# Peptides against a protein of PDB entry 4N7V, part 79

Target 1, 222 residues: chain A of PDB entry 4N7V
Amino acid sequence: TLRSITSPLVAHRLKPIRQKTKKAVVSILDSEEVCVELVKEYASQEYVKEVLQISSDGNTITIYYPNGGRGFPLADRPPSPTDNISRYSFDNLPEKYWRKYQYASRFVQLVRSKSPKITYFTRYAKCILMENSPGADFEVWFYDGVKIHKTEDFIQVIEKTGKSYTLKSESEVNSLKEEIKMYMDHANEGHRICLALESIISEEERKTRSAPFFPIIIGRKP

## One batch from the design tools (peptide; made by RFdiffusion4, then SolubleMPNN)

Design b2_p17_6_s1 (from b2_p17_6 with Q2E D10A E11K E14T)
Fold by OpenDDE base, seed 2:
Structure b2_p17_6_s1 (fold): chain B 222 residues (1-222), chain A 17 residues (1-17)
Amino acid sequence: as target 1 above (222 residues)
Amino acid sequence: SELDLEEELAKLDTSDL
């Protein structure tokens, strides 16, 4: 099943973006829907031959073939649905479209990993918890130039000198120089606070059922 | 940054689409 290889994409709260590649254009729309346009070139003109329009929650996929499958000239936005329109749920998506859905999912996940959910200013750093899941990325930009980037898989450190390295185990973290440990300790505290705030705010959103609270900014740069 | 995002997005494989 598709569910065994990916989960429904989640594009809520993402800003509109359009990314062109040789074979496809992928967009997040103002509606937070995701569109994959499959592109073919004929006589030095690019045409959209197929479109997958995916709902913001990833559960509904609308597929259509512009201009009776002849294609529509590539423009600044996806062409409107006109011909051969089919609508599927995530669990009923034909296998022939799974690769295209997976591409959209990877695109959205990458955008989420770069989309701030919580920005927290401390005395020493700007901390940012991102939208991706599970294990959201966490970035710390120290005002003195040190950067720490935490993911589910690793921690990247950029020192004042510009020296960069990646830590993949607790042993490596424990072997850090004392000066770097101070930055790591601060980053970890900021991370803990952001996760705690995310939990509290998300619970209030659930209760109020109002407009989203995220993204949120806490504090300001000193 | 937006620049970093664009660079990473460009790395996504579309060869099998």
Scores: peptide ipSAE 0.225, ipTM 0.845, DockQ to the pose 0.707
Fold by OpenDDE base, seed 3:
Structure b2_p17_6_s1 (fold): chain B 222 residues (1-222), chain A 17 residues (1-17)
Amino acid sequence: as target 1 above (222 residues)
Amino acid sequence: SELDLEEELAKLDTSDL
């Protein structure tokens, strides 16, 4: 099943973006829908031959073939759907489209990992919790030049000297110099606070059924 | 940064499309 390969993509709160590659153009629209345009070149002109338009919650996929499958000239936005539109749920998406959906999902997940959900200014650092899930990326930019980037898989440290290294286990974290541990402790505290606030704010958002509360900024740079 | 994002997005494999 498609679900065994990927979960439905989540494009909520993401800013519009358009990325061109040789074979495809992927976009997040103002509507927070995701479009994958499949591109072919004929006589030095690029044409959109197929479009997958995915809902912001990833559960609905609309597929169409511009200009009756002849293709539409590539432009600055996806071509509008006209005729021969197919609509699928995530669980009913034909297998021939799974790789294209997976590409869209990876694209969205990458964008999410670089999209601030919570920005928190401490006395010593700018902390940023990102939109990706589970295990959102967390970045700490210390005002003295130290940077810590936490992901689900690793912790990257950039020291004042510009020395950079990646930690992948608790033993490596425990082997850090004491001075670096101080930065790590502060980063971990900021992370804890951001996660706590995310939980509280998400619960209030659920209760109010209002417009999204995120992204938020807490405090200001000293 | 936005530039960093664009660079990372460009690395996504589209060979299977």
Scores: peptide ipSAE 0.228, ipTM 0.846, DockQ to the pose 0.721
Fold by OpenDDE base, seed 5:
Structure b2_p17_6_s1 (fold): chain B 222 residues (1-222), chain A 17 residues (1-17)
Amino acid sequence: as target 1 above (222 residues)
Amino acid sequence: SELDLEEELAKLDTSDL
């Protein structure tokens, strides 16, 4: 099943973006829908031959073939669905479209990993909890130039000297210089606070059923 | 973050599309 290889993508709160590759253009729209445009070249002109339009919650996929399948010239936005439209639920998506959906999902996850959900200014750093899940990315930009980037898989450190390295185990973290451990401790505290606030705010959002509370900025830059 | 995003997006594999 598609569900066994990916979860429904979640594009809520993401800013519009459009990325072109050789074979495809992927967009997050103002509507928070995600479009995958499959591109073919004919006589030095690029045409959109197929479009997957995925709902913001990832559960509905609308597939259409522009201009009766002849293709529509590539433009600055996806072509409008006018003809040859099929609509699928996530669980009913034909296997032939799974790779395209997976690409959209990876695209969205990457965008989410770079999309601030909570920005928290401390005395020493700008901390940012990102939108991706599970295990949201967390970045700490210290005002003195040190940077720490935490992901589910690793921790990247950029020192004042510009020296950069990646830590993939607790043993490596424990082997850090004491000076770097101080930065890590601060990063971890900021991370804990952001996660706690995320939980509290999300619960309040659920109770009130209001417009999204995120993204949020806490504190101010010194 | 935006510059990093563009670079990382460009690395996404589309070979199987």
Scores: peptide ipSAE 0.232, ipTM 0.849, DockQ to the pose 0.735
Fold by OpenDDE base, seed 4:
Structure b2_p17_6_s1 (fold): chain B 222 residues (1-222), chain A 17 residues (1-17)
Amino acid sequence: as target 1 above (222 residues)
Amino acid sequence: SELDLEEELAKLDTSDL
């Protein structure tokens, strides 16, 4: 099943973006929908032959073929759907479209990993919890130049000297120099706080059923 | 950064599309 290889993408709160590749153009629209435009080149002109328009919650996929499959000239935005529109739920998406959906999902996840959900200023650092899930990226920009980037898979450290390294296990974290451990401790505390705030704010957001509370900024740079 | 995002987005594999 598609669900066994990816979850429905979530594009809520993401800013519009358009990324062109050789084979496709992927966009997050103002509506927070995601469009994958499949591009073919004919006579030195690029044409959109197929469009997957995915709802912001990833659960609805609308597929259409511009100009009856002849293609529409590539422009600065996806072509509008016209005729022969197919609409699928996530779980009913034909297998032939799974790779395209997966690409959209990866695109959205990457954007989410760079999209601030919570920005928290401490005495020593700017902490940022990102939108991606599970295991949101967490970045700490210390005012003295140290950077820590936590992902689900690794922790990257950039020291004041510009020396960079990646930690992939608890053992490696435990083997850090004491001076770096201090930064890591602060980063971990900031992370804990952001996660706690995320939980609290999300619960209030659920109760109010109004406009999104995120992204949020807490504190300010000293 | 936004630049970092664009660079990373460009690295996404499109071979299977």
Scores: peptide ipSAE 0.232, ipTM 0.847, DockQ to the pose 0.715

Design b2_p17_6_s2 (from b2_p17_6 with Q2H D4N D10S E11K)
Fold by OpenDDE base, seed 4:
Structure b2_p17_6_s2 (fold): chain B 222 residues (1-222), chain A 17 residues (1-17)
Amino acid sequence: as target 1 above (222 residues)
Amino acid sequence: SHLNLEEELSKLDESDL
């Protein structure tokens, strides 16, 4: 099943973006829907041959073929759906579209990993918890120039000198120089706080059913 | 945080498309 290889994408709270690649143009719309435009070149003109429009919650996929499959000239926005549209739920998406959905999902996850959910200013750093899940990215920008980027897979450290390295295990983290450990400790504390706040705020958001509380900025730059 | 987003997006594996 599609669910066995990916979860429904989540584009809520993401800012609109349009990214052209060789084979496709992917957009996050103002509606927070995700559009994958499959692009083909013909006679030095790019045409959109297929569009996957995915709902903000990832659960509904609308597929259409502009101009009856002849294609629509690539423009600054996705072409409008035509009469012959197919609408699928996530679990009923035909297998032939799974890879395209996965691409959209990866795209959205990357955008989410760069989209601030919580910005927290400490005495020493700007901490940012991102929107991606599971294991949201966490960035710490120390005011003295040190940077720490935590992902589910690694921790990247950029020292004041510009020296950069990646840590992939707890052992490597434990082997850090004491000076760097201090930054890591601060980063971890900021991370803990952001996660705690995320939990509390999300619960209140659920209870109130109001407009999204996120993104949130806590504190201010010293 | 968005500094290299476009660049990173351009590097996504398109083998699925």
Scores: peptide ipSAE 0.431, ipTM 0.902, DockQ to the pose 0.766
Fold by OpenDDE base, seed 5:
Structure b2_p17_6_s2 (fold): chain B 222 residues (1-222), chain A 17 residues (1-17)
Amino acid sequence: as target 1 above (222 residues)
Amino acid sequence: SHLNLEEELSKLDESDL
């Protein structure tokens, strides 16, 4: 099943974006829907031959073939669905579309990893918890130029000198110089606070059924 | 936070398409 290889993508709260690649254009719309436009070139003109439009919660996939499958000239936005539209639930999506859905999912996940959910200003740094899940990316931009980027898989450190390195294990973290450990400690504290706030805010959203509280900014740059 | 996002997006594996 599709569910066995990926979860429904989640595009809620993401800002609109349009990215062209060789084979496709992927967009996040104002509606928070995700569009994958499959592009083919004919006579030096690019045409959209197929469109997958995925709902913001990833559970509904609308597929259409512009201009009766002849293709529609590539424009600054997805072509409007006009004819021969198929609508599928996530669990009923034909297998032939699974790889395209996975591509959309990877795209959205990458965007989420760069989309601030919580911005927290400390005395020493700007901390940012991102939208991706599980294990949201966490960035710390120290005002003195040090940067720490935490992901589920690694921690990247950029020192004041511009020296950059990646840590992939706890042992490597423990082997850091004491001066770098101080930055790491601060980053970890900021991370803990952001996660705690995320939990509290999310619970309040659930209770109130209000408009989204995220993204949120806490504090201000000194 | 969107630094290099376009560059990173361009590097996504398109073999699925």
Scores: peptide ipSAE 0.433, ipTM 0.903, DockQ to the pose 0.747
Fold by OpenDDE base, seed 3:
Structure b2_p17_6_s2 (fold): chain B 222 residues (1-222), chain A 17 residues (1-17)
Amino acid sequence: as target 1 above (222 residues)
Amino acid sequence: SHLNLEEELSKLDESDL
């Protein structure tokens, strides 16, 4: 099943974007829907031959073939669906579209990893918890120039000197110089606070069922 | 941050398309 290889993509709270690549144009719309336009070149002109439009929660996929499958000239936005539209739920998506859905999912996940969910200003740093899940990316920009980027897989450190390195194990973290450990401790505290706030705010958002509370900014730069 | 987002998006594996 598709569910065994990926989860429904989540495009909620993402800003609109349109990215052209060699084979496709992927867009996040103002509606937070995701559009994958499959592009083919013919006589030095690019045409959209197929469109996957995915709902913001990833659960509904609308597929259409512009101009009866002949293709529509590539423009600054996805072509409007006309006739011969197919609509699927995530669990009923035909296997022939699974790889394209996975591509859309990877695209959205990357955008999420760079989309602030919580910005928290401490005395020493700007902390940012991103939208991706599980294990959201966490960035710390110290006002003195030190930078720490935490992901589910690694921790990247950029020192004042510009020296950059990646830590992939707890042993490497424990081997850090004492000065760097102080930055790491502060980063970890900021991370803890952001996660706590995320939990509390998400619960209130669930209770109220109102407009989204995120993204939020906590504190101010000194 | 959104730094180099477009560049990173362009590097996504398109073999699935």
Scores: peptide ipSAE 0.436, ipTM 0.903, DockQ to the pose 0.742
Fold by OpenDDE base, seed 2:
Structure b2_p17_6_s2 (fold): chain B 222 residues (1-222), chain A 17 residues (1-17)
Amino acid sequence: as target 1 above (222 residues)
Amino acid sequence: SHLNLEEELSKLDESDL
């Protein structure tokens, strides 16, 4: 099943974007829907041959073939739906479209990893918890130039000198110089606070069922 | 935080398309 290889994409709270690549144009719309336009070139003109429009929660996929499958000239927005519109739930999506859905999912996940959910200013750094899940990216920009980037897979450190390295195990973290450990300790504390606040705010958001609380900014740069 | 987003998006594997 599709569910065994990917989860429904989540585009909530993402800003609109339109990214052209070699084979496709992927858009996040104002409605937070995701559109994958499959592009082909004929005689130096680009045409949209197929469109997958995915709901913001990833659970509904609408597929259509512009201009009866002949294609529609590439424009600044997805072409309007034409004949042979098909609508599927995530669990009923035909296998022939799974790879395209996975591409959309990877796109959205990357955008989420660059989209601030919580921005927290400390005395020493700007901390940012991102929207991606599970294991959201966490960035710490120290005002003195040190940067720490935490992901589910690694920790990247950029020192004042511009020296950069990646840590992939607890052993490597424990082997850091004492000076760097101080930055890591601060980053970890900021991370803990952001995760705690995320939990509290998310619970309150669930209770109120009002407008989204995220993204949120806590504190200000000194 | 959106720095280099477009560059990173352009590097996504399109073999599935």
Scores: peptide ipSAE 0.422, ipTM 0.901, DockQ to the pose 0.772

Design b2_p17_6_s3 (from b2_p17_6, 5 letters changed)
Fold by OpenDDE base, seed 1:
Structure b2_p17_6_s3 (fold): chain B 222 residues (1-222), chain A 17 residues (1-17)
Amino acid sequence: as target 1 above (222 residues)
Amino acid sequence: SEIKLEEELAKLDESDL
């Protein structure tokens, strides 16, 4: 099943973007829908041959072939749907589209990992919890130039000198210089606070059923 | 993070497309 390969993509709260690559153009629309335009080149002109439009919650996939499959010239936005539109649920998506969906999912996940959910200004740093899941990325930008980037898989440290290294285990974290440990301690505290705030705010969102509270900014830069 | 996003998006594997 598709579900065994990937979960439904989640594009909620993402800003609109349009990214062109070699084979496709991927857009996040104002509606928070995701459009994958499959591009082919003919006579030095690019044409959109196929479009996958995915709902913001990833559960509905609308597929159409512009200009009866002949393709439509690539423009600054996805072409309008044709009369021949196929609509699928996530669990009913034909296997031939699974890889394209997976690409869209990876795209969205990357965008989410760079999209602030909570920005928290401490006395020493700008802390940012990102939108991706599970294990959201967490970035700490210290005002003195040190940077720490935590992911589910690793911790990247960038020192004041610009020296960068990656930590992949707790043993490596424990082997850090004492000076760096101080930054790590602060980063961890900021991370804890952001996770706590995320939980509290998410619960309030659930109760109120109002517009999204995220992204949120706590404090201000000194 | 947003400044580097385009560069990272461009590096996504397109072998599935």
Scores: peptide ipSAE 0.460, ipTM 0.911, DockQ to the pose 0.758
Fold by OpenDDE base, seed 2:
Structure b2_p17_6_s3 (fold): chain B 222 residues (1-222), chain A 17 residues (1-17)
Amino acid sequence: as target 1 above (222 residues)
Amino acid sequence: SEIKLEEELAKLDESDL
């Protein structure tokens, strides 16, 4: 099943974007829907041959073929649905479209990893918890130039000198010099606070059932 | 930054398309 390979993509709270690549144009619309336009080139002209329009929660996929599959000239927005419109739920998506859905999912996940959910200013750093899940990216920009980037898989450190390295285990973190440990301790505390606030705010948001609270900014740069 | 995001998005594997 598709579900055994990937979860439904989640595009909520993402800003609109349109990214052209070699084979496709992917858009996040103002509606937070995701459009994958499959592009083909004929005689130096680009045409959209197929469109996958995915709902913001990833659960509904609308597929259509512009101009009966002849294609529509590439423009600044997805072409309007025309011929052979099909609507599927995530669990009923034909296997022939699974790879294209996975591509859209990877695209959205990358955008989410760069989209601030919580920005928290401490006395020493700007901390940012991102939208991606599970294990959201967490960035700490110290005002003195040190940067720490935490992901589910690794921790990247950029020192004042510009020296950069990646830590992949707890043992490597424990072997850090005392000076660097101080930055790591601060980053970890900021991370803990952001996760705690995310939980509390998400629960309140669930209860309120109103406009989204995220993204939020806590504090200000000193 | 948006520029960095665009660069990373451009590097996504398109072999499935």
Scores: peptide ipSAE 0.448, ipTM 0.907, DockQ to the pose 0.716
Fold by OpenDDE base, seed 3:
Structure b2_p17_6_s3 (fold): chain B 222 residues (1-222), chain A 17 residues (1-17)
Amino acid sequence: as target 1 above (222 residues)
Amino acid sequence: SEIKLEEELAKLDESDL
């Protein structure tokens, strides 16, 4: 099943974007829907031959073939669906579209990893918890020039000198210089606070069922 | 992070498209 390979993509709270590549144009719309336009070249002109429009929660996929499958000239936005529209739920998506859905999912996940959910200013740093999940990216920009980027897979450190390195195990973290450990401790504290706030705010958001509370900014630069 | 987003998005594997 598709579910055994990936979960429904989540595009909530993402800013609109349109990215062209060789084979496709992927857009996040103002509606937070995700559009994958499959592009083909003919006689030095690019045409959109197929469109997957995915709901913001990833659960509904609308597929259409512009201009009766003849294709529509590539423009600055997805072509409007006309006729011959197919609508699927995530669990009923035909297998032939699974790879395209996965591509959209990877695209959205990357955007999420670069989209601030919580910005938290401490005395020493700007901390940013991103939208991706599970294991949201966490960036710490110390005002003195040190930078720490935490992901689910690694920790990247950029020192004042510009020296950069990646840590992938606890042993490597434990081998850090004492000075760097101090930055790491602060980063970890900021991370803990952001995660705690995320939990609390998400719970209140669930209770109120109002407009989204995120993204949020806590404090300000000293 | 956002300044490099387009570059990273361009590197996504399109082999399945």
Scores: peptide ipSAE 0.452, ipTM 0.909, DockQ to the pose 0.710
Fold by OpenDDE base, seed 4:
Structure b2_p17_6_s3 (fold): chain B 222 residues (1-222), chain A 17 residues (1-17)
Amino acid sequence: as target 1 above (222 residues)
Amino acid sequence: SEIKLEEELAKLDESDL
């Protein structure tokens, strides 16, 4: 099943974006829907041959073929659906579209990993918890120039000198120089706080059923 | 992080398309 290889994408709270690649244009719309426009070149003109429009919660996929499959000239926005529109739920999406959905999912996850959910200013750093899940990216920009980027897979450290390295295990983290450990400790504290705040705020959102509280900024740059 | 986003998005594997 599609669910066995990916979860429904989540585009809530993401800013609109339109990214063109060789084979496709992916957009996050103002509606927070995600559009994958499959692009083909013909006679030096790019045409949109297929569109996957995915709901903000990833659960509904609308597929259409512009101009009856002849294609629509690539423009600054997805072509409007006309006739012969297919609508699928996530679990009923035909297998032939799974890879395209996965691409959209990866796109959205990357955008989410760069989209601030919580910005927290400490005495020493700007901490940012991102929107991606599970294991949201966490960035710490120390005011002195040190940067720590935590992902689910690794921790990247950029030192004041510009020296950069990646840590992939706890043993590597434990082997860090003492001076770097201090930054890591601060980063971890900021991370813990952001996660705690995320939990609290999310619970309040659930209770109030109001407009999203995120993104949120806590504190100010000293 | 936002400036590098477009560059990273452009590098996404398109083999699935």
Scores: peptide ipSAE 0.456, ipTM 0.909, DockQ to the pose 0.757

